# Designs tried in a protein design run: peptides against a protein of PDB entry 7Q4I. Part 47

Target 1, 281 residues: chain A of PDB entry 7Q4I
Amino acid sequence: HENSTIAERLYSEVRVLCWIMTNPSNHQKKARHVKRTWGKRCNKLIFMSSAKDDELDAVALPVGEGRNNLWGKTKEAYKYIYEHHINDADWFLKADDDTYTIVENMRYMLYPYSPETPVYFGCKFKPYVKQGYMSGGAGYVLSREAVRRFVVEALPNPKLCKSDNSGAEDVEIGKCLQNVNVLAGDSRDSNGRGRFFPFVPEHHLIPSHTDKKFWYWQYIFYKTDEGLDCCSDNAISFHYVSPNQMYVLDYLIYHLRPYGIINTPDALPNKLAVGELMPEI

## One batch from the design tools (peptide; made by RFdiffusion4, then SolubleMPNN)

Design b1_p12_4_s4 (from b1_p12_4, 8 letters changed)
Fold by OpenDDE base, seed 1:
Structure b1_p12_4_s4 (fold): chain B 281 residues (1-281), chain A 12 residues (1-12)
Amino acid sequence: as target 1 above (281 residues)
Amino acid sequence: DKRALEAAKYRE
């Protein structure tokens, strides 16, 4: 008894390839639950690992496992995507195997942008990179042009992109993207509320007497507060979501409804020209 | 603490 006409339109017009960062030890524990929940709403879903798994659709990248290899895995993942899947989607999302994503809300945010615009979105942090970089845990999405520039222009040049596989993967890709003029976009909604979140909803929604000295408050690019106004009504992602919580979120977001309340979606914005961004709030 | 784990990613 629901009308999904607009969502179906966006599924066709805003094609998203989701690649999931995982490892062989997490194929059954975490990754399969992504596939059974939010991952099924991607146009294409690929799990990037060090071992092949045909049941999961996991790819074995030529990298080692461990935190020190995350940057190497990210580079190889996007190389693989560019070689095999660059025309299968318009936008390319990186997420962890404990990230939950509302793909319809991401399509809504991306709708006005051209995939030929060199831009990427996520939870923007301010240190290390002048224009900012996107938090790895919250997930980040690159346009097709951004992927092209990253793989073709940045990766082959040690002066533009780190050749070693060590380092924080989200910072390193942020540096590389900046060096090839890929813009760090603003993912906030029209009310200035965030859409990509590096923690679970509870940590953002509940005002805690957290010390303002906590690193997160020093890292966020845009000023934000905890509480009901922390998060967009069209939020896109949350991190540190357990496998069980993914099924709960799927139920709450897509099935559970308060009887008698009908939501009408806002009109879609106008399309932007290539290279054009939405005005900052 | 999940927040502490996130901070560890940036210490590398």
Scores: peptide ipSAE 0.050, ipTM 0.807, DockQ to the pose 0.438
Fold by OpenDDE base, seed 5:
Structure b1_p12_4_s4 (fold): chain B 281 residues (1-281), chain A 12 residues (1-12)
Amino acid sequence: as target 1 above (281 residues)
Amino acid sequence: DKRALEAAKYRE
C-alpha cells in the first residue's frame, strides 16, 4: 500500500512540461525508453526532433541534426513551446534522451517559487556567464516567465542572443537568459547538497580521486565533493543514463522497498512572492 | 569515460 497524497497535490500545483532533445536515429533506441519510464510522470511530455513521430509524440523542428545544431534546436524547441504550450505548465524542463529525472523531487524544489518569477534551475557552472549557467546534460528547468523572456525578449535580438545555430547549447541559453535578467537559481537542498547531476550516480557517489585539474571541479559553481555528501536525498536528475539503467532506476526508486521502513516527508515550505528567491545557504 | 565526453562538449 502506498500513500501518494502529497505527490498528487504537487502534480496538480507544480505543473511540469518536459521536452526531450532527441533525433530520428534515437527515437526507438533512447527516447522511447524515456517515455516508458520517468517521462510518464511529467504533466506533459514532448520530444523535440527533426522528424515527426506520432507514436513517440515527437515534433519535427525546422533544424538540422548534429552537435553543431543543438543550440538551433533549443531555440526552436522553446519557440514551439511558447507558441503552443506556454499555458499547459508552470515549469519547463529540458532534458536529453539519456537524462533520468525524478519529477516529484523537482516539484518539491520548485513548490515555493512563483512561475512568474524569472528564474531557472539545474547544475550551475561558473565559466563564460557571470551569474553562471546550467549544464545541458543534467537538464535545466525554466519558469513560465523565463520562457516568455527568452522567446519574446532575447531570441529576436542578436545583441542579447546568438543568432547562429552553432555553439554550446547550455552556454548560449545561459548568456541569453542573463541578458534578460532571468536569474540562475540555487538548486541545492537545505544541507547544501546538489540535485541536478551531469553524470550517472556512480560517478558522483564513488570517490575516484580525480585531480584538481579535472574540468568538472573547475566548472562547478558551488563547491562540492564526491562521496556520500555529493547528492541530495531528494536528487532530481542524472545524465548518461542508458535505456536499461532507466528501467533499473524506475524499479529502485518507485518499486523496491525495504520492509519496515516508512519515510515521512518534510513539511512544505512557505510560498515565495513573485521575484523572491530562497535564502542563500 | 563518459566524463571525458562531457569535457569534449565544452572545448568549443
Scores: peptide ipSAE 0.052, ipTM 0.806, DockQ to the pose 0.424
Fold by OpenDDE base, seed 4:
Structure b1_p12_4_s4 (fold): chain B 281 residues (1-281), chain A 12 residues (1-12)
Amino acid sequence: as target 1 above (281 residues)
Amino acid sequence: DKRALEAAKYRE
């Protein structure tokens, strides 16, 4: 027996549209496994591709394929969302087809925030963008207002948003969002532990004798440690998750239980007013 | 190395 009353409440009150960055070659290899695992817990799930796939629910965006066109695909994806789905959800998650997301934990993080607050969350990096930007691989979630500002205010203005399709998509959207006063939120939990992760759990949990010169340590906006204290108990996402690992994670998170241990969820925080953020830790 | 691939993604 499982009590999912709170999760069901949040499912209705914190509606999340998940769009998955994919391509035709990955529809069967990767994307379908997202659909069969964590993607089913989104209020709406859309796969953004260059080819239509009715079985997958993939949309053919007017973009080319390749890493150099990810920014173009991101722009078109959010334009598509704004045109067709802006009222279908409160929050809009971008994830890769090898990102795993615990959507319930995302809803918990987002609960106090108004979707009319111009804010977005993810794994915050410090370079290139003054307020920081969110790692593309870890996935990032925009409020409805953030999507509106991005599509309506930023994209049409070359001074605010790069018109070319080249560049790192996460950096470019970060620049655009900053230019329209969409705030880069703090996704850390009350203990200061991260929730969005650009690598697999193993890479974060296992202390590696990684040189301090490793790029990640220079990129992270908030200082974090490796090991068991690296990750929130309410972690939201991991990247570079293989299709097989998605099923493993689904089993471990939603099925496997230690007998005799009952988890009591923390109380929901008070809702914030429009424009208010949780204080920085 | 997946971390190396990620580094390449952000380095322009």
Scores: peptide ipSAE 0.044, ipTM 0.786, DockQ to the pose 0.454
Fold by OpenDDE base, seed 3:
Structure b1_p12_4_s4 (fold): chain B 281 residues (1-281), chain A 12 residues (1-12)
Amino acid sequence: as target 1 above (281 residues)
Amino acid sequence: DKRALEAAKYRE
């Protein structure tokens, strides 16, 4: 009924560990729905919290809760991953408990890259960090080498990485990664369309009457528009996705089919050498 | 407004 041979191949060749940013109050409300939907398609799924939950597979990190502790939680999460799971995957995705991810599309994007290349991908923003940084809400994925550099080289050095736990977590990790020469990659497809999105599909697909002064338009690193050309056919993530919407997206993406239409995937690109990136568009 | 909430993440 369905041919998933290529997806199964990429599942084995492009191993992804997904860690989910959550808190105890959201274990049942949000996190469990990630586990029941897109999270099951990760090679490894871990929920990073402040309390242990054996049913959810949640880890209790030694951090407090609240927005001012998100950076601290991110640092501890990657320390935990490096200590326990660095060899369990090739790529390491951070997502929120209201982020939805099409993991197969992420594997497709990552396929040509070596996990030994110091690179990370996501929705790139231009402020605060010279090379840009990846939006926290859209989710971002680090190569194994990027994780190593972050944990081993950046975190122990206060000159390279903020030692306290305050600040915007996505900006702070972006600064740290830049300081250890982890490259902020371009996640756009060959048509220049984005793959990681900091809002729900509706907000990107439907042109809004938002003022051009809206912060998002000032933050995006690559010029993009709303509407039909906003999003790649192989989009990877969306943010602010409710638990109910996760199940809807799962149904629409993996179950609902227009009868008589068969999609043939493009051929996989050639693999890149260590340290090599795809050409900029 | 979800987009407004996103902006709040970057406030010092």
Scores: peptide ipSAE 0.049, ipTM 0.800, DockQ to the pose 0.460

Design b1_p12_5_s1 (from b1_p12_5, 4 letters changed)
Fold by OpenDDE base, seed 1:
Structure b1_p12_5_s1 (fold): chain B 281 residues (1-281), chain A 12 residues (1-12)
Amino acid sequence: as target 1 above (281 residues)
Amino acid sequence: EKPVFPTKEDID
C-alpha cells in the first residue's frame, strides 16, 4: 500500500549516523524509546553516555554527568565517531534523548549537499557566534568533512576550540566550527519555513503561545512566524518530546493516514559541487 | 547571559 522507493534511495545515498546525548539514568526512561521510534530509521544509531549498555548500544565516554559536562561529552562523542565511524555515514546528527527526528526529511534537505562540504545544519541562533550556531536541543547535523575539521583541526588547538568542558555545548561547538571554516547552513525550506525546532510542535504551531519578550525570539537567526506557517511540511526535529509523545508522533507520521489523500513528493534538486551551498531564500 | 536551553518554567 505504501511506495517508499525514493525514501529507500535516500537511505542509501544520504547515510546518517545519529548519536544521542544521554546518561545512565535515562537509558531506560528515555533513550530506549528513541531506539524504538525514530532512531531505528538512522543508518547508524549510537547512544553517548558515561556507562556502557549493550542492549541500548550505549558508549561509555570518559566524561562526568551533568549539564556542565555536556560540552565535554560532545567533544568526546565526535572524537569517538571520527575514530570508529567516520566512514559509516555521510552525515552525523547530534540529538538529545528527548528530541524527535523525521530522518527522511533530513535526508531530503541534505541530498543536494556533498558530505565533503564543510557545513552543518540545525536551528540557527544568532548570539555569541558571528555566523550563528545551531541549537543543541533541536539537534544539529554535521557533514563528514565538518566532523573531520572539528576533531582534527579544531579540538587540538585551544585557540580554536575551548579546551575545558564548561560552557554551553551548542555555542562552544559553534565557535569551534566557525574557526575552522565550517559553514552554518540554512535549513529552511524553499518557502522559508524552518525544519529544526527547539520545542514541541504545540509551542511553534499555536499563535501567541509565548510572549515576544521570550528569549527565543531574540535568539533565532532567521525571522519566523508562529502558527501554521511556522514549520515546514518537511520539518525535521522537535525537542522536549516525552517518551509517550515519541510513540504518538511515530503513529501520526508513519501510520495514520487520511483515506483518499495521496502525497506526491517533489522532485529531488540537483546535486551541488563540493563547497557549494543552496542559494539564499 | 541568557540560558541557551530553556528551563521547564520557560516552556510550560
Scores: peptide ipSAE 0.020, ipTM 0.659, DockQ to the pose 0.625
Fold by OpenDDE base, seed 5:
Structure b1_p12_5_s1 (fold): chain B 281 residues (1-281), chain A 12 residues (1-12)
Amino acid sequence: as target 1 above (281 residues)
Amino acid sequence: EKPVFPTKEDID
């Protein structure tokens, strides 16, 4: 009874490889629940770990565990993707094992862009990197060309990328990508509402949830509000989502329906040329 | 399409 023709078209035309940052202790506790919920809507799903798990489809990267090795794991993850999977998708999403993603909404955002355009999207933060960088927790998506530039041009050069495996992974990849002219895109919708979120929906939807002195308001690149105007109707991601909440969100978004209400999707925009971005709002 | 829910053992 559901018409998913457009979603099926975008699944074929906007191919997404999702790689999930995890560790052996979280394979069963967290990662498995990603695989059983939103991860099944990716064209390819890979879990990046330090131990192999055939049931999960987890890869053992040659890195140690702990927060001080997240940057090292990110570098090795993209090296692995470039070597084995660069032609399996057009776009490459990094997410944590407690990130929830509405992949159809991400395909809608990415549709006009060429995967040969050096660009990446996410929740843009303004500190440390001139053009901004994307929040690690909210998840960020690189074009195929962005992955190529990162792995082939940036990683081998210590002047462009930090050789040490320590540091904030989202800041470090942001620095590297800027150094190879990968553009930090604007992921907001036509109404100026955000799509990638570094917290759970409640933290963004409820007005005055946090004080204006909270670090998030100092870090966000674009001006944003809480409440009705906080979030796009086509939001893409949320962070700090528990395993239980992943199943709740799957039910609410894909199964629960208000009887008698039929949504008609907006027309797709025109495709952009290679190197072209959507106009600023 | 039917939702998939975790078992008690999956959550514990």
Scores: peptide ipSAE 0.041, ipTM 0.692, DockQ to the pose 0.026
Fold by OpenDDE base, seed 4:
Structure b1_p12_5_s1 (fold): chain B 281 residues (1-281), chain A 12 residues (1-12)
Amino acid sequence: as target 1 above (281 residues)
Amino acid sequence: EKPVFPTKEDID
């Protein structure tokens, strides 16, 4: 038996709606496996698609398929959430159907923040957006207020938010959010280690002789290390996780235990006032 | 637009 009292508390106090970016061709291939693994730990799980799927709980958004329509799908997804689910959660996570998320760790990160604070979190990239934007693949989470501002203030104004459905969805939402004063938060832990990752664990954990010309090093907003110091003990997400790997991660994280080792969680931080952020490291 | 997932050679 394990003690999940704190996790259960956070499940209630830090409600997360997870919406998964998917398409009809991936309902069975990918999305289903999200639902069967980490997605079940969200307070609410919705799959945003172009076709309805009652078994998956997929919503048919009025958008086309393909990478060129991801921005359009993101806009429609958040419009749908705002219309139907804005009060069903405090935080709203976007993830891909090949993103794996440890929702408990996300709740831990979000705990001190008010959902009425206009903020969002993820793997922050520095190009294109002054305050930075969050990597689409790593997944990003908006506060309820951030969703409201995005849908109500940004989307209706072409000067604030791109009306076309083309473009990199993560960059475009980043621009929109900045234009309505939604803050790009710092997701790093107290040791300065990242929590949202745009690649699989192996690519972050294993030191590489990769040339610093690799795009990731040019894009990352905060300096990061490789190896075991790359990643928080409370890491939240990884990307390019295959369906099989999702089950492996579920097993490793939630089932496999080293006998005789008991982990004691850190104390929860104090809650912040509305509009207040944790100081950057 | 950001690049796609790197190849094995890109991270070795």
Scores: peptide ipSAE 0.019, ipTM 0.589, DockQ to the pose 0.407
Fold by OpenDDE base, seed 3:
Structure b1_p12_5_s1 (fold): chain B 281 residues (1-281), chain A 12 residues (1-12)
Amino acid sequence: as target 1 above (281 residues)
Amino acid sequence: EKPVFPTKEDID
């Protein structure tokens, strides 16, 4: 019923490896639902855990569990990816086991960029890191070159990258990436609307859902608003998505259609040279 | 790390 020619082209040209942050207690509760929904649209899907699960395709990383070990798990995850999978994809997405991602929209955003450009994308926050860092919950995607720089140049140097496993993982990787000149990209669409979101759609779409003193408004790097204009038509990710909500989103995005309305995709932009970014809006 | 909405207890 649908023409997916462009999506199939991007699937082959913009290869994405998705690694999912999870733990053994969430393999069945959360992670398997990622695998059964949006994760199946990744070129490669790996679950990073502390225990192996052959059914889930989970990797046991040499780290403990808990919030204080998330940074350690992120470091080990990218080390594992670099060792085993660096040539299996062009882009490498970190997501949580309660993050929902529209992979086609991510490929669309990434299409003009070279994977050899040291860049990463996500929901950019402004504190702690001069160029900003990407929110962990919203998920963030590194180019192949960014992964190389992170693993080969940053991680081995305690002056560039935190050696212990404590701290906020998104802030710490942001610091490391900045120190090796990986650029924090702008994920916004041509209308200035965001694509990566650290909360569920409802929290972004409903105006005045939170007080303006809520930390999010102080952390967001780019000026944004709530309501219908909050989010790109080509939004990429949402966080705190329950397992049931993943199936709902999958149905709404990929199955439910208003009869008689046909979407015509915009033309793909020109590809950028290595090291070149899209102009800021 | 960042706080979550009051309705969300789990931070992963």
Scores: peptide ipSAE 0.016, ipTM 0.597, DockQ to the pose 0.178

Design b1_p12_5_s2 (from b1_p12_5, 4 letters changed)
Fold by OpenDDE base, seed 4:
Structure b1_p12_5_s2 (fold): chain B 281 residues (1-281), chain A 12 residues (1-12)
Amino acid sequence: as target 1 above (281 residues)
Amino acid sequence: EKPVFPTREDID
């Protein structure tokens, strides 16, 4: 027996629409495994593709395929969301088809924030964008107001948002969001541990897994330690998760339990006013 | 210049 009362409450109060970046070649190889694992815990799950797939619930966006068109796909995805689903959720998560997300932990992080606050969260990187931008691979979540500002205010203005479909999608959306005063939030927990991760758990948990010269250490906005202290107990996402690893993570997180250990959740924080952020650590 | 979208091989 498991008590999920708080999780159920947050499911209703912190509604999350998850859109998955995918392509037709990955519908069966990757995307379906998202749907069969963590994606089922989203309030709404949509796969953004270039081809329709009714079995997957994939949307055919008017974009081409390839890494050079990811920015175009991101723009069209959020336009689609704004047109069809802006009121179906409070928060809007972008994830890749090889991103694994613990949605309950995301809801916990988002709980105090108003969806009318122009803010987005993820793994914050420092280059290119003054306030930082969120790593595409780790996934990033926009408030409803952030989506509105992005689609209505930023996208139509070439001075605010790149009209071309080329470029790094995460950097470009970061620039656009900054230009419409959407704040790059701090997703770290109260201990200063990260919640969104652009790599698999192993890469973050194992000390000295990467050289200090590795680009990641120059890109991270908030300095973090390696090892067990790298990651929040309430971590939200990991990237480069294979389809098989998704099922493993599902088992480890939701099924496997140490006998005799009962987890007591922390109390929910007070809700913030519109426009208010939690203080940075 | 630095890979924003590194491959797994680039990370390993």
Scores: peptide ipSAE 0.021, ipTM 0.668, DockQ to the pose 0.600; fails the geometry check
Fold by OpenDDE base, seed 5:
Structure b1_p12_5_s2 (fold): chain B 281 residues (1-281), chain A 12 residues (1-12)
Amino acid sequence: as target 1 above (281 residues)
Amino acid sequence: EKPVFPTREDID
């Protein structure tokens, strides 16, 4: 038997809409496996594609496919969400069809924040955007107010948001959000450990003595190291997760238990006022 | 879809 009372409470109080970036060629190969694993723990799950798929719940956005259209797809995805689903959730997660997310841990992180606070979270990178931007692969989550500002204030103004569909998707949305005063939040836990990760767990957990010239070390906003201290015990996301690995992670996280060990969850923090952020470490 | 950044196979 398992006690999920707190998780059920957070499911109702911290509602999350997850949209998955995919394409028609990946509906069966990748997206379907998201739906059958971690995606079922979202309050609402939508797959953003260029073709409709009723079995998958995929939406056909008016965009082309390819890397040079990812930014265009992101813009249309959030326009679609704002038009049809802005009141269906409090927080809006973007993930790829090879991203794995522990949604309960994300709800825990988001609990103290008001969805009316203009803020978004993810794996923060430092280049190109002054306040930083969130890595696309690790997934990023916008508050309801952040989505409103992005769609209503930023997108219609070419001076605030790139009108072309080309460019790095995560950088471009980061620029747009900064221009409408959406804050790039700090997703680290109380020990300073990250929660959103742009690679698989093995890459972060196992020290590889990577070259200092490795792009990741130049991009990461907060200083971090590989190894046991790399990752929060309440980590939220990992990227480059294969379909098979998604099922393995689901088993390990939600089913496999060490006999005789019972976890007691930490007390929930106090809720913040609108516009208030958690103190920095 | 391809990621914005290189895959691990591309950078390792």
Scores: peptide ipSAE 0.017, ipTM 0.621, DockQ to the pose 0.265
Fold by OpenDDE base, seed 3:
Structure b1_p12_5_s2 (fold): chain B 281 residues (1-281), chain A 12 residues (1-12)
Amino acid sequence: as target 1 above (281 residues)
Amino acid sequence: EKPVFPTREDID
């Protein structure tokens, strides 16, 4: 019924390991719904928790729960990935158990980049880190080389990476990655539209949803607008997506079709050399 | 200092 040849090609050539930040109380409430929706489109899906769950495929990391332990969990998650799964994928996505991701769109964005390029992508914020950092809620994806540098070079050095487990998870990893020369990439499409979003689609698509004094507008690295022009046609992620909304999004994106309208994908761009980035818009 | 994961009250 559908031609997925290009998607299948990218599935093979742009391998993505998705790890989901979760906790035992959310295994059934949230995490399982990720597994039943967008998570099944990852090449590998791992749930990082504090308790093992064989049905969910959850890993028990040696960390506590709560906001003050999110940084610790992120460090342990990537250590676990590096030890057990570094060769199982080319790119490594962190997402929350209420993040929804269109993995095919992420593969499309990542296609031209080498996994050996030290780069990571997400919704870039400008405070605290000179080159910017990626919003934790929107999810962020590291190249294999970025993971290597993070785990091998940054984490063991307290001068490069915070040793304790406190602090804002996304800011702290951003600092660590900058300190080992992992580049904060530009995830915007050719029209300058964002792909990773830290809120639900409604909050981005509806103009004037928030006051202009809202912190988000001071945090965004790249100038962006609200409304229909807010988001790429190839958007990748949204945050604060409820379990029910995940199924709705799955239906709308992958099942519901307007009869008689056929989408023709753009040609893939040329691959970049190792260390090369797409020009910023 | 802004929370990494803002609450609905922070967004709405």
Scores: peptide ipSAE 0.019, ipTM 0.650, DockQ to the pose 0.549
Fold by OpenDDE base, seed 1:
Structure b1_p12_5_s2 (fold): chain B 281 residues (1-281), chain A 12 residues (1-12)
Amino acid sequence: as target 1 above (281 residues)
Amino acid sequence: EKPVFPTREDID
């Protein structure tokens, strides 16, 4: 007995296509569990692979497998989306087959933005790209205009976008997007807390879990702390989530409730004009 | 360059 009126409204007004990075060896081991959990809350769900799978709704992209081909797969995935699905959604999320996403919280973050604004969101890292780039593991979401600029303007130009398939896919797409003036947005909530996370909740919530010399602390674009204040109440994604943990998270987030506690959602913000961003915190 | 995608050993 719950009221989902606002969530249903956002489902219609903030349409999200989720594409999942996977491979044939992980179709049954990982990808199908995404489909059975958080992926079912996307407006459109597509698995990008090297082999077709009708049961999973997997697409066979013309790329090889392995870490050295992730950039190639990302380019082909967005080319496929632009050709076949650019009007099926307003926003286009890349996630791994071990990423868990609370899609309703993503819609809440995206609601004020126009899909015609050239912007993308995720966990922003500071190295290599001047405006920053979004962590591949945490997942990142492009506006429809960002996808158009990436596929039509950036990819065909070797001076704007790397032609070969080598390199870190998140860095390379970050470079390409910057070169076509797609803005790296701020995904933090009104309290300055992050929403996209490149690790499991445990690693962010527990203070001193990692040494401060750990690379992550040198990569984060915005200063953040560990502990309960690390993460937004409307967090969007976590990475390195096992298949079993996906079902646990689904239960905890959507089913388990403390009796007698009722949450009232905050009012939706005003919509922004095309090209306008929320003020940075 | 430091790996953008850490392994389980890197984060555990």
Scores: peptide ipSAE 0.020, ipTM 0.667, DockQ to the pose 0.629

